# Designs tried in a protein design run: peptides against a protein of PDB entry 3OGK. Part 30

Target 1, 307 residues: chain A of PDB entry 3OGK
Amino acid sequence: ATPDRLSRRFPNLRSLKLKGKPRAAMFNLIPENWGGYVTPWVTEISNNLRQLKSVHFRRMIVSDLDLDRLAKARADDLETLKLDKCSGFTTDGLLSIVTHCRKIKTLLMEESSFSEKDGKWLHELAQHNTSLEVLNFYMTEFAKISPKDLETIARNCRSLVSVKVGDFEILELVGFFKAAANLEEFCGGSLNEDIGMPEKYMNLVFPRKLCRLGLSYMGPNEMPILFPFAAQIRKLDLLYALLETEDHCTLIQKCPNLEVLETRNVIGDRGLEVLAQYCKQLKRLRIERGADEQGMEDEEGLVSQRG

## One batch from the design tools (peptide; aimed at target 1 K85 E141 Y240)

Design b1_p16_3_s3 (made by RFdiffusion4, then SolubleMPNN; from b1_p16_3, 7 letters changed)
Fold by OpenDDE base, seed 1:
Structure b1_p16_3_s3 (fold): chain B 307 residues (1-307), chain A 16 residues (1-16)
Amino acid sequence: as target 1 above (307 residues)
Amino acid sequence: MTPREKRDEKLNELLK
């Protein structure tokens, strides 16, 4: 479909999701003409889709100019922006979005590649937004953003329920967790093993409603920090955990209410047996290959309990 | 290198 055809057919469109070409093109082998640029769509949004409140670009090329145009065109009407596995923009584009779209509820840049100029975008978001529900820059590389801004966001956004971040030292997020009283989902961070301080993270206090979790680089020594609330965990992302098969078994046994598990093949048959035994509410299982094993064959298994 | 690939690389380094 062309952008112009979309607006003519659906002038009252509220939600748009555009997908670029599948994974084979992600290797910088994107032919220039594969139609992966959002520019013509942003133009159409700006001119003709005046009720659009949700935009999801997946595997698209997005420029700062595109983001700026989108931001100015939709302003406070934009509730959701997802830049999912996108590229071509800088943090200036993000700054434009958060500056002009002050009522944004969902902001996602997960797995996007961008040039980081500064941390102003997160600061601006912290200073002016009170509507944010979902913030997701998981699997991104931000080095210039401040955990304090994240804390401010948590304090000001009462409806904040899901936050996924990059490799923040988890201890830098103590203030954030304290402020994020309604947080249900957290992914990312960085747990860094310190042989000299084995209890480094034992005093970490998580939000009381936290039930969807994916801590990065969590090893068996850090895993016990989850045990006090393991029974309330409904989703685990263990793709970037440093857990062996037995560690998986230990954790799974403590999560009887687990509904979604994402892990790697290290779980093994034994882990799957334990999962079947203890996690009777499991709805979705994703097993990826080890990071060292070449081949992104994601086996998504839907485990439906036939009652 | 994609963000995912970079993260996978980091994971692999930590597993060594």
Scores: peptide ipSAE 0.571, ipTM 0.942, DockQ to the pose 0.636
OpenDDE base, seeds 2, 3, 4, 5: peptide ipSAE 0.569, 0.561, 0.567, 0.569; ipTM 0.942, 0.940, 0.941, 0.942

Design b1_p16_3_s4 (made by RFdiffusion4, then SolubleMPNN; from b1_p16_3, 12 letters changed)
Fold by OpenDDE base, seed 1:
Structure b1_p16_3_s4 (fold): chain B 307 residues (1-307), chain A 16 residues (1-16)
Amino acid sequence: as target 1 above (307 residues)
Amino acid sequence: MTPRERRDARLNELRA
């Protein structure tokens, strides 16, 4: 479809999702013929799609100018913006979005590549937004944003239910977790093992409704922090956990209500057996190969056809 | 390198 045809056919469109064509080197080499620029679509949105409240760009090139135009065109009518695996923008573009779209409910930048200039965008969001339900910058590389702004967002946004972040030290998010009383989903952070302080995270208090979880770099020493509420876990993302097969088995046994599991091949056949035994409500299972395992098909701890 | 690739690399570093 072309932008101009879209508006003619669907002038009252409320939700738009655009997907760029996948390529092997999507972020490293964007050929001129990629056709993945959002610019013509943003122009069309600005001019002709006046009821659009949800925009999802996936694997597209997005400039700051595009974001600025979109922000100004939709303003408080924009409820959802998802920049999913996009590139080409900076935090200035994000700042424009949060400045002009003060009623935004969902803001996603998961796996997007951008140039970080400052943390102003998150600060602005914290200062003015009370509508946010979903904030997701999982697998991004923000270094200049403040955990305090995240805490402020949690305090001000009563409907905040899902937050996915980059590599914040989990202990810096204590205030956030305390404030996020209605949080159901959390992914990201960073658990950093300290040999000198094995109980570094044992006093971490999670939101009471937390049931979808993906802590980054969680090892077997940190895993016990989940045990008090493991029975209420419905979704578990272990793609970036530092758990071995036996650790998986231990955790899975404690999660009888698990519905979604994402993990690595390290779960092994044994882990899958345990999963089948204890997780009768499982609906989705995603198993990825580790980068280290992509070349080692014959190593122990891999999922076989038996699982 | 994509963000995912970088994160995967970090994971591998932590496992080593």
Scores: peptide ipSAE 0.540, ipTM 0.938, DockQ to the pose 0.696
OpenDDE base, seeds 2, 3, 4, 5: peptide ipSAE 0.537, 0.531, 0.538, 0.537; ipTM 0.936, 0.935, 0.936, 0.935

Design b1_p16_4 (made by RFdiffusion4)
Pose (drawn by RFdiffusion4):
Structure b1_p16_4 (pose): chain A 307 residues (1-307), chain P 16 residues (1-16)
Amino acid sequence: as target 1 above (307 residues)
Amino acid sequence: ELREFLEERRKERREV
C-alpha cells in the first residue's frame, strides 16, 4: 500500500513497523538494489503521522537524507528507532538522530550495513542521553567508537536494561559492567585469550541481574566466568562462541532455568541430550549450521534423530 | 579457521 493510504486509515499511529526486501535477502539471494526504500514513508511520517513515537524498519534501504528528515520531523518524540537489517546510511545519519532525538529510549542497528566515517554518534549519546533503555548494535562492524563512551552511557542511563555490541575487547568494558547496574541483557564483545595471561579474565564483574547473554568468541578457558551465576541465566547465545561439543554440555548442564538457547550444530546429539533433562523450561531453541567445510567442527558436531 | 568462518558469517549477515 501507499503511505498515503496508511496515514488516511490510521492518522494517529504511535508505532510503525515496515518490512521491505523478501526474507531471501538475508541469504544473499536478493539484489542489493531490489527495493525497500524507506524514503516515501519518512516523508509521510513528517507530514501526516504526527503522533509517531516508534519506527522499526526491517530489511529496508535507509539513507542519510531519510534519517535526517526523520530526526528533524519527530525529534524529542522519537522514543524508539530500529534499523533492523537495513542498509544505505552512514554515521552522519546516526549522529543526526541522536542529536535531534534527545529522548531516545531504544536505538537498534543489528545486522545493518552502513558506512562508518566516525564515532561521534556514540559520543553524542554519552554526553547528553539519559533515557536510553536498550542500545543494540549487535552484529555490526564499528571500528571508530570508544568503549569509554559506552561506559559513560551506562553511568548516565539509569534505565539501561539491554546492550548488544560489536567486537569490543571485554576487558575494555570492565568499567561499563560496573556502571550498568540494571543491565539484564548483554551480547557481543570479544573474548580474546592470549597464552600470556592464563587468567586474563576470571575477574569480570558482571551486573547482578544479567540473565540474558552471549559473549562472542568465548572459549572453554573463559567459559567458567559464567558459572557463578549460571543458575540465573534464562537466555544463552552461543552462536558466535568458540566452544566444542563437550564444553556445551558442561555449560548447558549448569543452566536449569534456561528458556532460550541459540547455538551452532556443534551442540551435537550429546548436547541435546544434556539439554533434554537439565533444562525442562526451555521454550525456544535454534541450532544454526556451523563451519561445514572441514569436518563438522568436531566428531560430535552433528545433530540427528538421536538428539 | 573456525573464528574466520564466524567472521565471514557475520559479514554475510550484513549483505542484505

Design b1_p16_4_s1 (made by RFdiffusion4, then SolubleMPNN; from b1_p16_4, 9 letters changed)
Fold by OpenDDE base, seed 1:
Structure b1_p16_4_s1 (fold): chain B 307 residues (1-307), chain A 16 residues (1-16)
Amino acid sequence: as target 1 above (307 residues)
Amino acid sequence: SVAEYLDKLRRERRKV
């Protein structure tokens, strides 16, 4: 479909999701004419889709100019922006979005590739937004943003229920967790093992409603921090956890209400057996092949057809 | 390092 045809057919469109080419095709010199640029769509949105509240770009090329145009065109009417696995923009584009779209509820940049100029976009969001429900820059590389701004967002956005972040040291997020009283989902961060202080994370206080969780780099030494509330966990993202098969078994046994599990092949057949035994509410299971398969000589770390 | 491992995992996930 062309942008112009869409607006003519659906002038009252409130939600738009555009998908670019699958990633496997993106590694090839994608001809510029493959339709992966959002520019013509942003132009059409700006001119003809005046009721649009939600925009989701997946695997698209997005420029700062595109973001600026979108931001100015939709302003406070934009409730959702998802830049899902997009590329081509910088933090200047993000700054434009948060500056002009002060009532945005969902802002997602998960797995997007961008040039980071500064942390102003998150600061601006912290200073002016009170509507945010979902903030997701999971699997991104922000080095210039402040955990303090995230804390401010949590304090000001009472409806904040889901936050997914990059590589923040979890201890820097103590203030954030304290402020985020209604947070149900958290993914990302960085748990860093310290041989000199093995229990440095044991005093972490998580939001009381937290039930969807994915802590990056969580190993068996850090895993016990989940045990006090493991029974309320409904979703676990263990894709970036440093857990072996036995660790999976230990954790899964403590999560009887688990509905969604994402993990690597390291769960093994044994982990799957334990999962079947203890997690009767399981609805979705995602098992990815991980790099750890190459290092684990142990047969226990592989999911076979028996599991 | 743990960071290198995660980076590898992230890169792999991006390929899938």
Scores: peptide ipSAE 0.214, ipTM 0.847, DockQ to the pose 0.444
OpenDDE base, seeds 2, 3, 4, 5: peptide ipSAE 0.190, 0.086, 0.205, 0.210; ipTM 0.845, 0.747, 0.850, 0.850; seeds 3, 4 fail the geometry check

Design b1_p16_4_s2 (made by RFdiffusion4, then SolubleMPNN; from b1_p16_4, 6 letters changed)
Fold by OpenDDE base, seed 1:
Structure b1_p16_4_s2 (fold): chain B 307 residues (1-307), chain A 16 residues (1-16)
Amino acid sequence: as target 1 above (307 residues)
Amino acid sequence: SLREFLDRKRRERRRV
C-alpha cells in the first residue's frame, strides 16, 4: 500500500504499524524503492492522518528529519512511538520526539541501531514527561544517558509500568527501583560479578508489583535476589542469564505462576520436566538454540524433541 | 566465556 492510499481510505486512523522487509533482504542489493524508508509515511501522517496517536515502525529506515516532522505534526497527540529494529537516526531525533511529544505514554527503541550524540533526550523526557507508561530501549547501546534521569522519570510518571533498558549497572538503578512504585516489568541492566563482593546485589529492593523480569547476566549467585517475589513472577526472560540447567530448575520451581518463559536450550529436558511440573499456568515458551560454551559438555543442557 | 557468547548473540540480534 502507498501512504496516500492509506490516508484516503482511513483518514481517521489512530494506530499505524509499518513493517519493513526482513533485514536479510536489506543486505541484498535491494533497490531504494523497497519501501523501507518511513519518509513518505511521515509526510502522509503529517498532512492527512490528524487522529493518529500510535506509530509503530518495524525494521524501517528512520532519519532525524523524519522524527522531527513526526514530532511536530503530532505533538502531544502522539501517545505511542515504537522504533522497533529501526536504523538511520541519532539521539537528536529522539530529543525532538520527547521535546514536542510531552504526553507520550509509550516510547520504544528496542533493537534499533542509531548514533548516540548525547543523553539529552532522556534528560528532556525526565524533566517534562509525567505520562510515560512504557519506556523500552532494550538491546540498545546508550552510554551517555544517566540513571538519575531514569529515576526522575520513575518519580514523575506514576503510571510507569514497564521499563526495558540497556546495560546499566543494576546497582545504579537502586534509586529508580525505589521510585518506580507501580513498575510491573523490568528487562535489561547488567549484573556484574565481583569476586570480592559476591553478595553485592543482595540488598536490591525491587518494586512490589514486579512480575515480568529479564535481568542480563544474572548468574546463580545473583538469582536468590528473585526468591522473595518468585511466586509473583509471571514472565521471565532468561535468554541472557548465566544460568545452568540446575539453576533453571531451582528458579522455575519457585515460580508457580509463570506464564511466559524465554530461555536457551540450556534449560534441557530436565528443566522442561520441572517447568511442566511446577508451572501449570505456562502459556508461552521460547527456547533459543544456542550452544552454551559451558553447556556443550553437559548433555543435560540440550532440549530434545522428547522434552 | 558464556558472557562473551551472550554478548555476541546480543550484537548479532541487533544486526539481523
Scores: peptide ipSAE 0.390, ipTM 0.906, DockQ to the pose 0.524
OpenDDE base, seeds 2, 3, 4, 5: peptide ipSAE 0.373, 0.390, 0.388, 0.380; ipTM 0.903, 0.911, 0.909, 0.906; seeds 3, 5 fail the geometry check

Design b1_p16_4_s3 (made by RFdiffusion4, then SolubleMPNN; from b1_p16_4, 8 letters changed)
Fold by OpenDDE base, seed 1:
Structure b1_p16_4_s3 (fold): chain B 307 residues (1-307), chain A 16 residues (1-16)
Amino acid sequence: as target 1 above (307 residues)
Amino acid sequence: SRREYLDKLREERRKV
């Protein structure tokens, strides 16, 4: 499909999702014309897709110029931008998006690779946006953004329901959690081990409606912070948790309303048995192979065909 | 370290 054909067939298109080539294909000398650049699509959007409010680029090459053109062309009509596993842009491109698209509701950069110049994009978003519902820069490396801006976003965006972040220290997000009264989903952050203060996270107050959760680096010492609201948890992302099989069993037993679980093979057959016993509402289960399999001589951390 | 472990996990997911 070419951009020109799309606009001719669907001039009133409201939502566009483009997928680049699978990663496996990216290791081969991909010809420059492989369709991985968003540029021709952004040009077409700018010229002919005047009703487009949602754009999702997956595994595409996106430049700052592309983002700037898109931002200016759609402005406040752009409600959703998802840069899913994209590359080629900097935070200047993000700044352009948030500057021109002040009514954006969903902004996603999950697993995208970019050059970070500054934290201005998040600051600009905090200063001017009141419409944001979903903010997702999960599995990204932002070092120059401020948790204070995230708190400001939470205060100003009353419809904010889902936030996924990179490696913010969770204690720096206390203000954010207090402000994010309607937050239902949180992923990311960083739980850091402190041998001298094992209970440093026990005083964390999570948003009352929180039911979808994925705390990065959560180990067995930090896991108890979930227990007060474990019964309301519907989705758990444990892909980046540091839980062993027994820890999984402990947590799962406390989550009877769990609908979605994402974890690693470390859950084991035992964890799956516990899951089946206690989580009768489970709809989706994702088990990924983890690096921990290489070191665990112990058969307990493997999901077999029996499980 | 926890960070090194997570980085490895992330890297492995990027290979898939």
Scores: peptide ipSAE 0.287, ipTM 0.875, DockQ to the pose 0.370
OpenDDE base, seeds 2, 3, 4, 5: peptide ipSAE 0.273, 0.276, 0.276, 0.270; ipTM 0.868, 0.871, 0.873, 0.870

Design b1_p16_4_s4 (made by RFdiffusion4, then SolubleMPNN; from b1_p16_4, 7 letters changed)
Fold by OpenDDE base, seed 1:
Parts: C-alpha cells; structure tokens; sequence
Structure b1_p16_4_s4 (fold): chain B 307 residues (1-307), chain A 16 residues (1-16)
C-alpha cells in the first residue's frame, strides 16, 4: 500500500497503524529501501489525513524531522502516538511531539531505540499535559529524565491509568505512586537488591487500583511487597522478574484473579499446574525462553509438553 | 548482575 492510495481511499481516517519489518526478517538483512521509513506516510498524514487522531508506527524508521512534521500537522488533535520498536529519532523529536501535541492521551515508545540528548521532553510533558492516560517507555534506556517530572504528570493527569517506564529505581517513584491515584497498570522500574537492607522496598505504597504489574528485577525478597494486593492483580509481567519456579508458585497462589501472565520457561510444569489450580480466570499465558535456560541445571525450570 | 541478566533477556526478546 502507498500513502497516497490510503488518503484517497480513506480521507476521514482516524487511526493508522503501520507495520514495518516482518518478525522473520533480520533488521540487518533487509535493504534500507524496504519501505520502513515513515517519512512518506507523515507527509501524507500532514497533507491529507486531517482527522487522524491515532498513529501507531511499529518497527519503522522515524526521524526527528518526521516527528516534528507530524506534531505540527496534527497538534492537539493527536491523541495517540505509538513508536513501537522504532528507531532513528532523538529526544528532540519527542520534545516536538509533547510541545505541539499538548492533549495527547497515549504516548508510547516501548522498545524503541533512540539517541538521548536530554530529559526536556518529559519535563515539557509534565508542565503542559493534563490529558495523558497512557505513558509507555518500557524497555527503553533513558538516563536524563527525572522521576519528579513523572510525579508531576501523575499529579496533573487525573486520567493516568497506565505507566510503563525504564530502569527507574523504584524508591525514586514513591512520589509518583502517591500522586497516581487512578493508576491501574505499572511496568518497569528497577528493584535493586541491598544485602544490608533486605526490607528496602517493604514500605512501598502502590496505587489502590493497581491490578496490572510488571516490576523489573523483582526477586523473592522483593516479591512480598505484592502480597497485600495480590488478590486484585489481573495481569503479571514476570518476564524480567528474578523468580524461580518455587517463587512463581508462591506468587501465583496469591493471585486468584489473574487473567494474563507473561513469564519465562522458569515457571516450569509445576508452576503451570499451580496456575491451573489457582487462576481459574486466566485468559492469556505467554511463556518466553529465557536467557537463564542455559544455566538452569534444574529440570523443574522447563515447560514441557505436559504443561 | 541483575542488569546484565535483563540486558540478555532484552536481546533475546528482540530476536523473536
């Protein structure tokens, strides 16, 4: 499909999702001319798709110029921007988006690769946005953004329900969690083990409505922080948790309302048995092969055809 | 190192 054909056929398009590279294609083996650049699409959006509110680029090459053009063309009419596994932009492009699209409700850059110049984009978002519902920069590497800006966003955006972040120290997000009264979903952060302070995270207070959770680096020592609200958990992302099979069993038994589980093979057949026993509302199960499989001498950490 | 472990997991996830 060409951009010009899209606008001619659907001039009143409100939502556009473009997928670049197929899963099976290695990024390095596909010629650059495979149509993975968003530029011609952004040009078409700017000129001919005046009702477009939602843009989702998946595995596309996106430049700062593309983002700037999109931002200026759609301005406050842009409600959703998802840069899903995209590359080619810097934080200047993000700054343009949040500067011009002040009523954006969903901003996603999950698993995108970019050059980080500064944290101004998050600061600008914090200073001017009150509409944000979903903020997702999960699996990204931001080092120059401030947890205080995230707290400000939570305070100002009363409809904020889902936040996924990179490797923020969870203790730096205490103010954010206190402010995010309507937050239902949180993923990311960083739980850092401190042998000298095993109870480092036990005083964390999570938002009362939190029911979808994925804490990065959560080990068995940190896992008990979930127990007070485990019964209300509907989705768990344990892909980046440091839980063994037994830890999975312990946590799953406490989550009778679990609907979605994402984890690694470390759950094992035993974990799957426990899941089947205690989680009768389970709708989706995703099991990925972990890097830990190569080191696990324990047969219990593998999902067989029995499970 | 927990960070190194996560980085490995992230890399493996990107291969799929």
Amino acid sequence: as target 1 above (307 residues)
Amino acid sequence: DRREYLDRLRKERRKV
Scores: peptide ipSAE 0.299, ipTM 0.877, DockQ to the pose 0.394
OpenDDE base, seeds 2, 3, 4, 5: peptide ipSAE 0.272, 0.267, 0.277, 0.273; ipTM 0.871, 0.869, 0.873, 0.870; seed 5 fails the geometry check

Design b1_p16_5 (made by RFdiffusion4)
Pose (drawn by RFdiffusion4):
Structure b1_p16_5 (pose): chain A 307 residues (1-307), chain P 16 residues (1-16)
Amino acid sequence: as target 1 above (307 residues)
Amino acid sequence: SFDESEPSPGATRPPL
């Protein structure tokens, strides 16, 4: 339908969600220029959806121009913006929205592709934003943003509940974790072990409510930092973990309240057996495919009828 | 209040 039709039928929308490219685009089957331009929709938002407080674009093309217009037109009213698997914008567009939308509660860019010219957008949030409840750049290449800015955001945003990040060194986020007193969910970061520091981590202060998490590149040697509060974990994202079938069993075994698990097939039939009696409350399970070229990551990393 | 979005199947993290 045309944007005109949407605003005529529903002039007082508070929340809008638009999907563009077919689902196949998440598998590199759809041309990049196929469509899903968000621009006519932003123009319609400017003129006729004057009550809109939340926008979620999914698999759409979003330009800097169209985010500059959205930021100016909705400004302090934009409580939530989700750029979900979108493309076509840069850090100029991010900066535009974080400077004009001073009351953003939820900002999300998971799996989006954009050009990173600088890190001022995150710094701008750190300097002025107090209201942020959820910040999410989970699956994203940011090389110019400072972990100090993220820590500062945690110090200023009392209601920060959920943060998902890129390849920050976890050790650089120690300050962030102490400051994020209300943090219930964390995903991302980078656990980089060096033989030099056998106990490089073991001294992580995780927020005492963290119950939904996934630490990227987590190996067997760092896995134990979860044991002190594993009874509390309700969601686990081992999708980007570097741990073998045996290690999965040991960790899954310690999470009796786990309701959501996402993992690669390394979990193996053996891991599913463990999951089968320790985690009776499990509601959602997703076993993604792993490295399928040189053996199934190990000789148990195959799930079957047994599992 | 929580994000229920999930990565695309087969997605890999950016190279370091």

Design b1_p16_5_s1 (made by RFdiffusion4, then SolubleMPNN; from b1_p16_5, 7 letters changed)
Fold by OpenDDE base, seed 4:
Structure b1_p16_5_s1 (fold): chain B 307 residues (1-307), chain A 16 residues (1-16)
Amino acid sequence: as target 1 above (307 residues)
Amino acid sequence: MFDETEPSEGWKPPPR
């Protein structure tokens, strides 16, 4: 469908989701420049979709100019922006969004690729937004943003319930976790094992309502930090955890209210048996192939057709 | 209703 046909048919559209490149683009099967520019859509949104509150771009090319136009056109009426696996923008585009859309509730840029100029966008968000409910830059490479701005967001945004971040050292997020009193979901961060300090993370205090969790690089030594609240966990993302089959079994046994599990083949048939035994409320299971599994001949960590 | 973000499709290798 063309943008103009959409606006004519649905002039009162409140939510728009666009999918650009097919999944095959992730495998370099499609040229990088193969369509998926948001520009025609942003032009149409700006001119004709005056009631639009939610925009979701998936696998699209987004420029800073597109973001600036969208930001100015929708301003405080924009409640949701999702740049899901998008590319072509810089942090200047993000700065424009947070500067003009001060009542944004959901900001997502998960798995997007961008040029990072500075951390001003997160600082601006921290200084001026009080409406944020969901912040998600999971699987991104921000190096110039400050954990202090994330803490400020948590303090100012009382409705903040879901935060997914990149590779912040978890100890830098202590202030954030203390401020984020209503946080229900957290994904990302970085747990860095220190052989000299095995208890490095043992004093980490999580938000009391936390029930959806995915800690990056969590190994068996860090896993015990979850045990005090494991019974309230409803979703686990273990895709980037450093847990073996037995570690999965140990953790799963402590999560009787688990509804969603995302993990790798390392869970094995044994982990699936334990999951079936202890997690009677399980609704969704996602098992991905780890890239690391191509080299480990160890037969025990494969989910077979029996599992 | 938390709009279930479609699960991330990317695998991040463990830190070297």
Scores: peptide ipSAE 0.022, ipTM 0.622, DockQ to the pose 0.516
OpenDDE base, seeds 1, 2, 3, 5: peptide ipSAE 0.022, 0.023, 0.023, 0.021; ipTM 0.620, 0.620, 0.625, 0.619; seeds 1, 2, 3 fail the geometry check

Design b1_p16_5_s2 (made by RFdiffusion4, then SolubleMPNN; from b1_p16_5, 9 letters changed)
Fold by OpenDDE base, seed 3:
Structure b1_p16_5_s2 (fold): chain B 307 residues (1-307), chain A 16 residues (1-16)
Amino acid sequence: as target 1 above (307 residues)
Amino acid sequence: MFSEYRPSEGALPPAR
């Protein structure tokens, strides 16, 4: 569909999702920088889609100018912006969004590639937003943002229920977790083993309603921090956990209410058997091949056609 | 159980 045809057919459109890259991009057959430009769509949104509250761009090229135009055109009417696997923008574009769209409820840039100039966008969001429900910059590389701004967001946004972040040290997020009283979902962070302090994370307090979780670099030594609330866990993202097959079995047995599991082949057939035995409410299972698994012929970590 | 096998498109966190 062309932008003009969409607006003519649906002048009262409230939600728009655009996909730029064809599925062939999933197979690295298309250059990473190949995508549809959002520019003509942003122009159409700005001119003709006055009721649009939700925008989802997936695998598209988005410039700072596009973000600025979108921000100014929709302002406080924009409730959702998802830059899903997008590229071409900088943190200046994000700053424009959060500056002009002060009532935004969902802000996502998961797996997007961008140029980071500063952390001002997160600071601006922290200073002025009280409406945020979902913040997701999972699998992104922000080095200039402050965990203190994330804490401020949690304090000010009482409806904040889902936060996915990059590689923040989990201990830097203690204040965030304390403030995020209604948080149901958390993904990302970084658990860093300290040989000199094996119980480094044992006193970590999670939000009471937390039931969807994915901690990056969680190993078997850190896994016990989940045990006190494992029975309330409904979704686990173990894609970036450092758990072996037996560790998976141990954790899964403690999560009888698990509905969604995302993990790597390391779960093995044994882990799948345990999953089937203990997780009767499971609705979705995603198993990915780890990059590291291409070289390990170890038979035990392979999900066979029998799992 | 609907198992969707998706090849990992996710950027593995940088190997430590």
Scores: peptide ipSAE 0.018, ipTM 0.548, DockQ to the pose 0.276
OpenDDE base, seeds 1, 2, 4, 5: peptide ipSAE 0.013, 0.013, 0.015, 0.021; ipTM 0.556, 0.560, 0.557, 0.560; seeds 1, 5 fail the geometry check

Design b1_p16_5_s3 (made by RFdiffusion4, then SolubleMPNN; from b1_p16_5, 8 letters changed)
Fold by OpenDDE base, seed 4:
Structure b1_p16_5_s3 (fold): chain B 307 residues (1-307), chain A 16 residues (1-16)
Amino acid sequence: as target 1 above (307 residues)
Amino acid sequence: LFSEERPSPGAKPPAR
């Protein structure tokens, strides 16, 4: 549908989700008038969709000007912004959103590509927002944001229940985890091996309600940090974990309430057998083909068509 | 069990 047709048909629209072309098509010269740009939609939102509180752009081109216009048009009425696999903006656009939309509850930039100018957007969010429930910049490359601002957000946003981040050193998030008393979901971070200090993460304290988890680069040495609360885990994201088949078996056996598992084919048929044996509440299984298949000829790490 | 096969996210875990 065209933007103008949407507003005429649904002037009281509260939620909008737009999908652009698949990522493979984004590498080609996108014609200026391609439906992959959010600009015409942002114009329509600004002029005619006055009750819109939730916006989800997926695989769209989004400029800083588009974000600034959206921010000013919706202000504190904007509850949800999802830039899902979007591109074309900088952190200045994010700054505009958090400056003008002070009551935003969900902010997502997962797998978006952007130019990072500074960390001001996260700092501004930390200074002024108390409404945030979901923050997600998973699988993004922010280098200029501060873990301290994330801690401030956790302290100020009492309804914060889901946080997904990039490659923060997990020890820098100790203050965040302590402040995030209602956090139910965490994904991302970075677990870094230290041969001289193999137990450096063993004293990591997680929020008491944490039940959906995905720690990036978690290996078998770090995996035991989950054992104290493994029985309350309902969702695991192991896509970026560094676990072998046996490590998967060990962890799965400790998660009898697991409902969702996302992992790579390294789980193997053995891991799937263990999953079926111990995880009777499993609702969803996602197995991705790892790029690691190129080197591990070991038969144990492959999910066969029998599984 | 509905396995949703999704294509690999291009982010290789760094080879430790």
Scores: peptide ipSAE 0.036, ipTM 0.721, DockQ to the pose 0.206
OpenDDE base, seeds 1, 2, 3, 5: peptide ipSAE 0.033, 0.032, 0.036, 0.035; ipTM 0.715, 0.711, 0.688, 0.718

